Peptides against a protein of PDB entry 3V4L. Designs and how they scored, part 161

Target 1, 386 residues: chain A of PDB entry 3V4L
Amino acid sequence: GQPLAKDKVALLIGNMSYWEHPKLKAPLVDVYELTNLLRQLDFKVVSLLDLTEYEMCNAVDEFLLLLDKGVYGLLYYAGHGYENFGNSFMVPVDAPNPYRSENCLCVQNILKLMQEKETGLNVFLLDMCRKRNDYDDTIPILDALKVTANIVFGYATCQGAEAFEIQHSGLANGIFMKFLKDRLLEDKKITVLLDEVAEDMGKCHLTKGRQALEIRSSLSEKRALTDPVQGAPCSAEALVRNLQWAKAHELPESMCLKFQCGVHIQLGFAAEFSNVMIIYTSIVHKPPEIIMCDAYVTDFPLDLDIDPKHANKGTPEETGSYLVSKDLPKHCLYTRLSSLQKLKEHLIFTVCLSYQYSGLEDTVEEKQEVNVGKPLIAKLDMHRGL

## One batch from the design tools (peptide; made by RFdiffusion4, then SolubleMPNN)

Design b2_p18_5_s2 (from b2_p18_5, 8 letters changed)
Fold by OpenDDE base, seed 5:
Structure b2_p18_5_s2 (fold): chain B 386 residues (1-386), chain A 18 residues (1-18)
Amino acid sequence: as target 1 above (386 residues)
Amino acid sequence: LEQTVIELDETTKLVSFS
């Protein structure tokens, strides 16, 4: 019969805003595009940008809680990385320069933990360099992996080589993702799909002799990313998994705020990623006696590191939001919360209305506090243990 | 690790994840 997945879950991590390393650009677009494709494949997707070591560990732990017998698990990583002695290391944004294995996440350790879940398919897509790090001579003694025939690695490059992004006119795409996205929806065995991606990438003159896709597989069955999910969740574990995923993807409801002056503001929320939310405000009603009014969001929790200079922008693009701008209402003020994983408490902030009456020179202010609870990934309490 | 940057033209470059 056609293979069935018990469920499908994906964790996508894109690290670009490194503290001590060169900034990347492609992970933003690549995580977003891959998220949309995997959602079309009925994956439950957690998408995270710019994680510290601690946040990456917690994201992996939460992902592992979604895995169970016969579940399809996909881990994607885009960012800095290295490979020592056949061990792949993902570099967190807070990694020191030079980084070592103790500052990084070992993919083979994650694989071990995934194998303990008896998953139906494990896919690793690693868009990172595989050069040796000469500053790290540590040979990790990895415990013996279970003999399972359900593992697939797609490495963006071969051992000892680099993976690249193409930067053009301010945009960037990873070379691996550029070719992967064109085939990802095909109803093919995942190793056949990746082999076709390798051939397509091999035709690219830009990367010839610099980057080549490597496929490592133990997959003895015909498994595809298109394999249907088993019907309605009947098990307690499936219900818990669905609730846990839903918890990480719940947006605040849009609000209509009414001020004493008679101004009405629409407050809305959009998810760019599981840890990135856009807040937008618009004036939906203004009394005729009010000649000018502006609605600002302020007083965010300190854990979010929101610079007021980057808040309340006239366009989504001025916040650094280039991907969801088409789906957002126009003529708003926009604020991008890019670090929701840091939020320890409820997201409480102030909406400040500044306005002027006809014939009065002085501006008047009214304020309303808004509590939206824990949005998106903040519901997982990824900061637990600090 | 040093990042490799390869200029292709005035507007296009390859940047490694190193």
Scores: peptide ipSAE 0.522, ipTM 0.945, DockQ to the pose 0.907
Fold by OpenDDE base, seed 2:
Structure b2_p18_5_s2 (fold): chain B 386 residues (1-386), chain A 18 residues (1-18)
Amino acid sequence: as target 1 above (386 residues)
Amino acid sequence: LEQTVIELDETTKLVSFS
């Protein structure tokens, strides 16, 4: 019969906004595109941008809690990285310059932990460089991996080589994702699918002699990303996993705020990623005697590092939200919260209405505090332990 | 690690993840 997955879970990490390293662009689009494709494949996807070392460790721990016997696990990473002695290191955004293994996450350590979960399939898609880091002389003594015959690595590049993004007119895509996305939905053994992606990349003149896909596999069975999930949650653990993922992806409900002047505001929420949310405000009712009114959001929790200069924009694009803008209502003010993983408390903020009456020169202001609880990934309390 | 930048044309470049 066709192999069945007990469940399918993916963790996607895209690091771009490095503190001490060159900024990247492609991980934004690549994580988003891959998220949408994996969702069509019935994966439970956690998508995270710009994680610190601590946040990456916590994201991996939460991902491992979603893994169990016969579950398909997929880890995607796009960002800075290196390879020493066959060990792959993902570089967090807060990594020092130069970075070392002690500042980075070792993929082979994550694989060891995934093997302890008795997963049905382990897929690693690593869109990072594989050059040796000469500033890291550490030879990691890794414990021997179990022989599980269910491991697939798709490396964006060869050992000792670089992976690239194509930057054009301010947008960017990783070369690996550019070709992977065209094949990802195919009902093929994952190693066959990746081999076709390797052939497609090999035809690209841009990558010739610079980047080539490497496939490393122990996969002895015909398993595909298209393999159906087993229908009934057969275990208490499967129910818990489904509930945990659902909690981490629950948006706040849209709210209608009523002000004393008779203005009504719609407050709405949209998820761009598991840790990135757009807040939007619109005037849905205005008394005729009010000639002008605007609704601003302010007084965000300090942990979110929200600059007021980047809040309350007339377009989603002005917030840095280029991907979900088509799905947002028009004629709003938009604010992008890009670091929901940092939220320790409930998301409490102020909605400020500024308005003017016909025939009065002075602007009037009314305020309402809004508590939306813990949105999206903030429900996982990824800061538990500090 | 130094980032490699390869200019392809006036508007397009390759940028490494190094």
Scores: peptide ipSAE 0.524, ipTM 0.945, DockQ to the pose 0.902
Fold by OpenDDE base, seed 1:
Structure b2_p18_5_s2 (fold): chain B 386 residues (1-386), chain A 18 residues (1-18)
Amino acid sequence: as target 1 above (386 residues)
Amino acid sequence: LEQTVIELDETTKLVSFS
């Protein structure tokens, strides 16, 4: 019969805003596009941008909590990385220059932990360089992997080679994702799918002799990303997994704020990623005696590192939100919260209404505090341990 | 690691993930 997944869970990490390393661009689009495709494949997807070492460790730990016997686990990473002695290292955004294995996440360590969960399939999609890091002579003593015959690595490049993004007119896509996205929905054994992606990438004149996909697999079964999820969750663990995922993707409800002047504001929320949320405000009712009014959001928790200069923009794009702008209401003020993983407390902020009456030169302000709890990934206390 | 940049044309470049 067709294989069944007990569930399907994916963690996607895109690191681009490095502190001590060159900034990338492709991970933004590539994580977003892959998230949408994997959701169409009935994956529970956690999508995270710009993680520190600590935040990456916690994201992996939370991902591992979603894994269980017969669950399909997929880890995607796009960012800086290296390979020493056949071990792949993902570079966090806070990694020093030069970085070492102690500053990075070893993919083979994650694989070991995934094998302990008795997963049905383990897929790693690594959109990173595989060059040796000559500043890291550490030979990781990895514990012996179990023989699970369910592992697939899709490396964006060959051993010792670089992975590339194409940057054109300010946009960027990873070469790997450019070809992967066209095949990802196909009902094929995952190794066959990746082999077709390798052939498609091999036809690309831009990367010929520079980048080639490498597939490493022990997968003995015909498993596909299209394999159906087993029906109603029949175990307590499956219920917990569903609840944990739902909790990590719960947006605050849209709010109607009423001010004393009679102005009504709609406050809305949209997820760009599991750790990135757009807040938008719109004036839904204005008394005729009020000639001008604007609804600003301010007084955010310091942990979010929100620059007021980037808040309350007239377009989503001015916040750096290019991907979800089509799905947002028009004629709002937009604020992008890009680091929800840093939120230790409830998301409490102020909505400030600035308005002017007809015939009065002075602006009047009214303020309301809003508590939306812990949105999205902030419900997963990724800061447990500081 | 140094990032490899390959200019393809005036508006298009390849940039490595390292």
Scores: peptide ipSAE 0.443, ipTM 0.924, DockQ to the pose 0.880
Fold by OpenDDE base, seed 3:
Structure b2_p18_5_s2 (fold): chain B 386 residues (1-386), chain A 18 residues (1-18)
Amino acid sequence: as target 1 above (386 residues)
Amino acid sequence: LEQTVIELDETTKLVSFS
């Protein structure tokens, strides 16, 4: 019979906005595209952008809580990275220059912890460079891995080589994701699927002699990403996992705000990633005596580090939201909250209405405070311990 | 690690992830 997954869980991390390193572009699109594909494959997907070391550790810990016996675990990473002595290190956005193993997450340590969960399949998709870091002479003393025969690594590049993004006209995609996305939905053993991706990438003139997919596998069974999830959650652990994932993906409900002047505003929310939310405001009712009115959001929690210059834009694209703009209502003001993992408290902010009456030169302001609780990933309290 | 940049044409570049 076809293998069954007890559940399917994916953690996708895309690091782009490095503090001390060159900024990347491709991880944004690549994490988004992969999220949508894995959702079509019935994966529970946590998608996170621009994580610090501490935030990456917590994201991995929360991911490990979603893993259990027979669960399929997939970790995707796109960002800076290196490989020393066969150990892969993912570089957080706050990593110093030069970075060392003490500033980075070791993928083999994550694999060890996944093996302790008795997972049904462990897939690592690493869209990072695999060059040696000569500033890190640390030989990681890793505990011996168990022989679980359920491990697959898809490395975007060969050992000692670079992984690349293609930048064209301001957009970027990782070379690995460019080919992976075309095959990912195929009902094939994951190692066969990755071999086909390797062949497709190998035909590309851009990558020839620069980047090649490496597959490392101990997978002894015919397991695919298309393998169906085992039916109704029969265990308390499966119910807890489903609730925990659902909690991390719950958007605030849309609100209708009524101001004293008689203006009504619709406040709405959209998820771009598990840690990225778009807030949008629209005027749904205006008294005829009010000639002009604008509704903007302000007074966000300081932990979110929101630049007012990027808030309250006339288009989603002006906020840096290029991916979900088609699904958003038109004729709003848009604000992108890109760091929901930093939110320690409830998301409380002010909706300010600025308006002008016919025949009055002065603008009037009315304000309402809005509490939407903890949206998306902020419900996991990933900052617990800071 | 220096980022490798490869110009392919006037509008297209390859940029490394380190």
Scores: peptide ipSAE 0.447, ipTM 0.925, DockQ to the pose 0.851

Design b2_p18_5_s3 (from b2_p18_5, 7 letters changed)
Fold by OpenDDE base, seed 5:
Structure b2_p18_5_s3 (fold): chain B 386 residues (1-386), chain A 18 residues (1-18)
Amino acid sequence: as target 1 above (386 residues)
Amino acid sequence: IEQTVIQLDEKTKLVSFA
């Protein structure tokens, strides 16, 4: 019969905004494009940008809670990385320079924990360098992995080599993701799909002799990313998994705020990633006696590190939101919250209306506090360990 | 680890994840 997945869960991490390392660009687009493709494949996708070591550990732990017997798990990482002695290390954005294994997440440790869940398929897609780090001489004694026939690694490059992004006219794409995305929806065994991606990459003159895809697999069964999910969640564990995923994807409802002056503001929310939300405001009603009015969002929780200079922009692009801008309403003020994983409490902020009456020179202000609870990834309480 | 940057033309470069 056709293989069935009990469920499908993906964690996508894209690290770009390193503190002590060169900034990357491609992970933004690559995580976004991969998220949309995996959603078409009925994956429950958590997509996270710019994670610290602690935040990466918590994201992996929460992902592992979604895994169970016969579940398909996919981990994608795009960012800085290295490989020492066959161990792959993902570099968090807060990693020191030079970074060491103690500052990084070992993929083989994650694999061990995934194997304990008896998953139906484990896919690792690693868009990172595999050069040796000469500043790290530690040989991790990895515990013996269970002999399981359900693991697939797609490495963006071969051992000792670099993975690249193509930067052109301000845009960037990872070379691996550029070829992977064109085939990802194909109803093929995942190792066959990745082999075809390797051939497509091998035809690219830009990467010839610099980057080559490596496939490592123990997969003895015909498993595909297209394999259907088992019908209605009848187990308590499946219900819990669906609830946990739903929590990480729940947007605040759009609100209509009414001010005493008779101005009405629409407040809306859009997800760019599981930890990145756009807030947008628009004036939907203005009394004729009010000649000018502006609606600003302010007083965000300190945990979010929101610079007021980057809030309340006239375009999504001015906030750094290039991917979802087409799906947002026009003629708003836009604010991008890029670090929702840092939110310890409810997202409480102020909507400030500044307005002027006809024939009065002075501006008047009205304020309303808004509590939207814990949006998106903030519902997982990734900081409860501090 | 040093990041490799390869200029291909005036507008296009390869940048490594190193």
Scores: peptide ipSAE 0.509, ipTM 0.938, DockQ to the pose 0.870
Fold by OpenDDE base, seed 3:
Structure b2_p18_5_s3 (fold): chain B 386 residues (1-386), chain A 18 residues (1-18)
Amino acid sequence: as target 1 above (386 residues)
Amino acid sequence: IEQTVIQLDEKTKLVSFA
């Protein structure tokens, strides 16, 4: 019979906004496109952008809590990285220059922990460089991996080589993701699928002699990303996993705010990623005596590090939200919250209504505080322990 | 590690994840 997954869970990390390293662009689009494809494959996807070392550790810990016997685990990473002595290191956005193994997450350590969960399949898709870091002479003492025969690595590049993004007209895509996305939905053994992606990449003149996909597998069974999830969650653990994932993906409900002047505001929320949310405001009712009226969001929690200059934009694109703009209502003011993993408390903010009456030169302001609880990934309390 | 940038044409470049 076709193999069944007990469940399917994916953690996708895209690091771009490095503090001490060159900024990347492709991880934004690549994490988003991969998230949408894996959702079509019935994966529970956690998608995270721009994580610090601590936040990456916590994201991995939360991912490991979603893993259990016979669960398919997929880890995707796009960002800076290196490989020393056959160990792959993912570089957090707060990593120093130069970075070392102590500042980075070792993929083989994550694999060890996944093997302890008795997972049905372990897939690593690593869209990072595999050059040696000559500033890190640390030989990681890794415990011996178990022989589980269920491991697949898709490396975007060969050992000692670089992985690249293609930047064209302000857009960027990783070369690996560009080819992976065209095959990912195919009902094929994951190693066969990746081999076809390798052939497609190999036909690209841009990558010839610079980047080639490497597949490392111990997978003894015919397992595919298309393998159906086992029917109704009968175990307490499966219910807990479903609840934990649902908790991390719950948006605040849309609100209708009523001001004393008789203006009504619609406040809405959209998820771009598990840690990135768009807030939008629109005027839904205005008294005729009010000639001009705008609804701004302000007074966000300090943990979110929101620059007011990037808030309350007339388009989603002006906030840096290029991906979800088609699904957003038009004629709003938009604010992008890109660091929901930092939110220690409830998301409390102010809606400030600025308006002008006909025949009065002075602007009037009314303010209303809004509490939307913990949105998306903020419900996992990933900062617990700081 | 220096980021490799390869200009392909006037509008297109490869940028490494290095």
Scores: peptide ipSAE 0.501, ipTM 0.935, DockQ to the pose 0.861
Fold by OpenDDE base, seed 4:
Structure b2_p18_5_s3 (fold): chain B 386 residues (1-386), chain A 18 residues (1-18)
Amino acid sequence: as target 1 above (386 residues)
Amino acid sequence: IEQTVIQLDEKTKLVSFA
């Protein structure tokens, strides 16, 4: 019979805004596109941008809590990386220069932990370089992996080679994701699907002799990303997993704020990623005596690293929100919160209404504090352990 | 590790994840 997944869970990490390393661009679009495709495949997707070492460890731990017997686990990573002695290392955004294995996440250690969960399928999609890091002489002593015959690695490049993004007119895509996305929805054994992606990439003149897909697998069954999820949550663990995922993806409800001057503001929220939210404000009612009226958001928690120069923009694009701008209401002020994983407490901020009456030169301000609780990934308390 | 940058044309470049 066709294999069934008990559930499907994916963790997608895209690191771009490195502190001590060159900035990348492609992981933004590639994580977003892959998230949308995996959602169509009934995956529970956690999508995270720009994680520190500590935040990456916590994201992996939370991902492992969603894994159980017969669950399909998929890890995607796009960012800086290296390979020493057949071990793949994902580089966090706060990694020093030069980075070492002690500053990085070892993919094979994650695989070991996934095998302890008795997963139905383990897929790693690694859009990173596989060059040796000559600054790291550490030989990882990996414990012997169990013989589970349910493992697939898709490496964006060959051992000792680089993976690339194509930057064109300010946009970028990873070369691996460019070809993977065209086949990801096909009802094929995952190793056959990746082999077809390798052939498509091999036809590209840009990558010929520079980058080639490598498939490493131990997969004894015909398992596909299209394999149906088992319909009824048969276990308490499946219910807990569904609730935990739903908790991590719950947006704040839209609010209608009423000011003393008679102005009404709609406050809305949109998810770009599991750790990236857009706040938008719109004037829904204005008395005719008020000639100018703007609703600014301010006084955010310091842990969110919000630059006021990038807040309260007239377009989503001016905040860096190019991907979800089509789905947002028009004629708002927009603010992008890109680091929700850093939020230790409730998201409390101020809505400041600035307005002017007809025939008065002075601007008047009214303020309301808003508490929206813990939005999205902030509900997982990824900082558990500090 | 040095990042490889390959200019393909005036508007297009390859940038490595190195």
Scores: peptide ipSAE 0.501, ipTM 0.936, DockQ to the pose 0.881
Fold by OpenDDE base, seed 2:
Structure b2_p18_5_s3 (fold): chain B 386 residues (1-386), chain A 18 residues (1-18)
Amino acid sequence: as target 1 above (386 residues)
Amino acid sequence: IEQTVIQLDEKTKLVSFA
């Protein structure tokens, strides 16, 4: 019969905004595009941008809690990285310059932990460089991996080579993702699918002699990303996993705020990623005697590092949100919260209405505090341990 | 590790993840 997945879970990490290293651009679009494709494949997707070492460790731990016997696990990483002695290291955004193995996440350590979960399939898609780091002389003594015959690595590049993004007119895509996205929905054995992606990349004149996809597989079974999830969650563990994922992806409900002047504001929320949310405000009712009014969001928790200069923009694009802007209502003020993983408390903020009456020169302000609880990934309390 | 940047045309470049 066709193989069945007990469930399908993906962790996607895109690191771009490095503190001590060159900034990247492609991980934003690549994580978003891959998230949408994996959702069409019935994956439970956690998508995270710009993680510190601590946040990456916690994201991996939470991902491992979603894994169980016969579950398909997919890890995607886009960012800086290196390979020493066949060990792949993902570089967090807070990594020092130079970075070492002690500042980075070893993919083979994650694989070991995934094998302990008795997963049905382990897929690693690594959109990072595979050059040796000459500043890291450590040979990680890894414990012997179990022989599970269910491992697939798709490396964006070959050993000792670089992976690239194509930057054009301010947009960027990883070369690996550019070709992967065209094939990802095909009902093929994952190793066959990746081989076709490798052939498509091999036809690209831009990457000729610079980047080539490498496939490493022990996969002995005909497993595909299209493999159906086994029907109704019969196990308590499957119910817990579904509830945990659902909690991490629950948006705040849209709110209608009523001010004393008779202005009504709609406050709405949209998810860009599991740790990135857009808040938008719109005036839905205005008394005719009020000639001008604007609704601003302010007084965010300090843990979110929100610069007021980047809040309350007239377009989603001015916040850095280029991907979900088509699905957002028009004629709002937009604020992008890009670090929801940092939120320790409830998301409490102020909605400030500034307005003017006809025939009065003075502006009036009214304020309402809003508590939306813990949105999205903030429900997982990824900071438990500091 | 130095990031490799390859200009392809006036508007398009390759940038490595190095």
Scores: peptide ipSAE 0.500, ipTM 0.936, DockQ to the pose 0.889

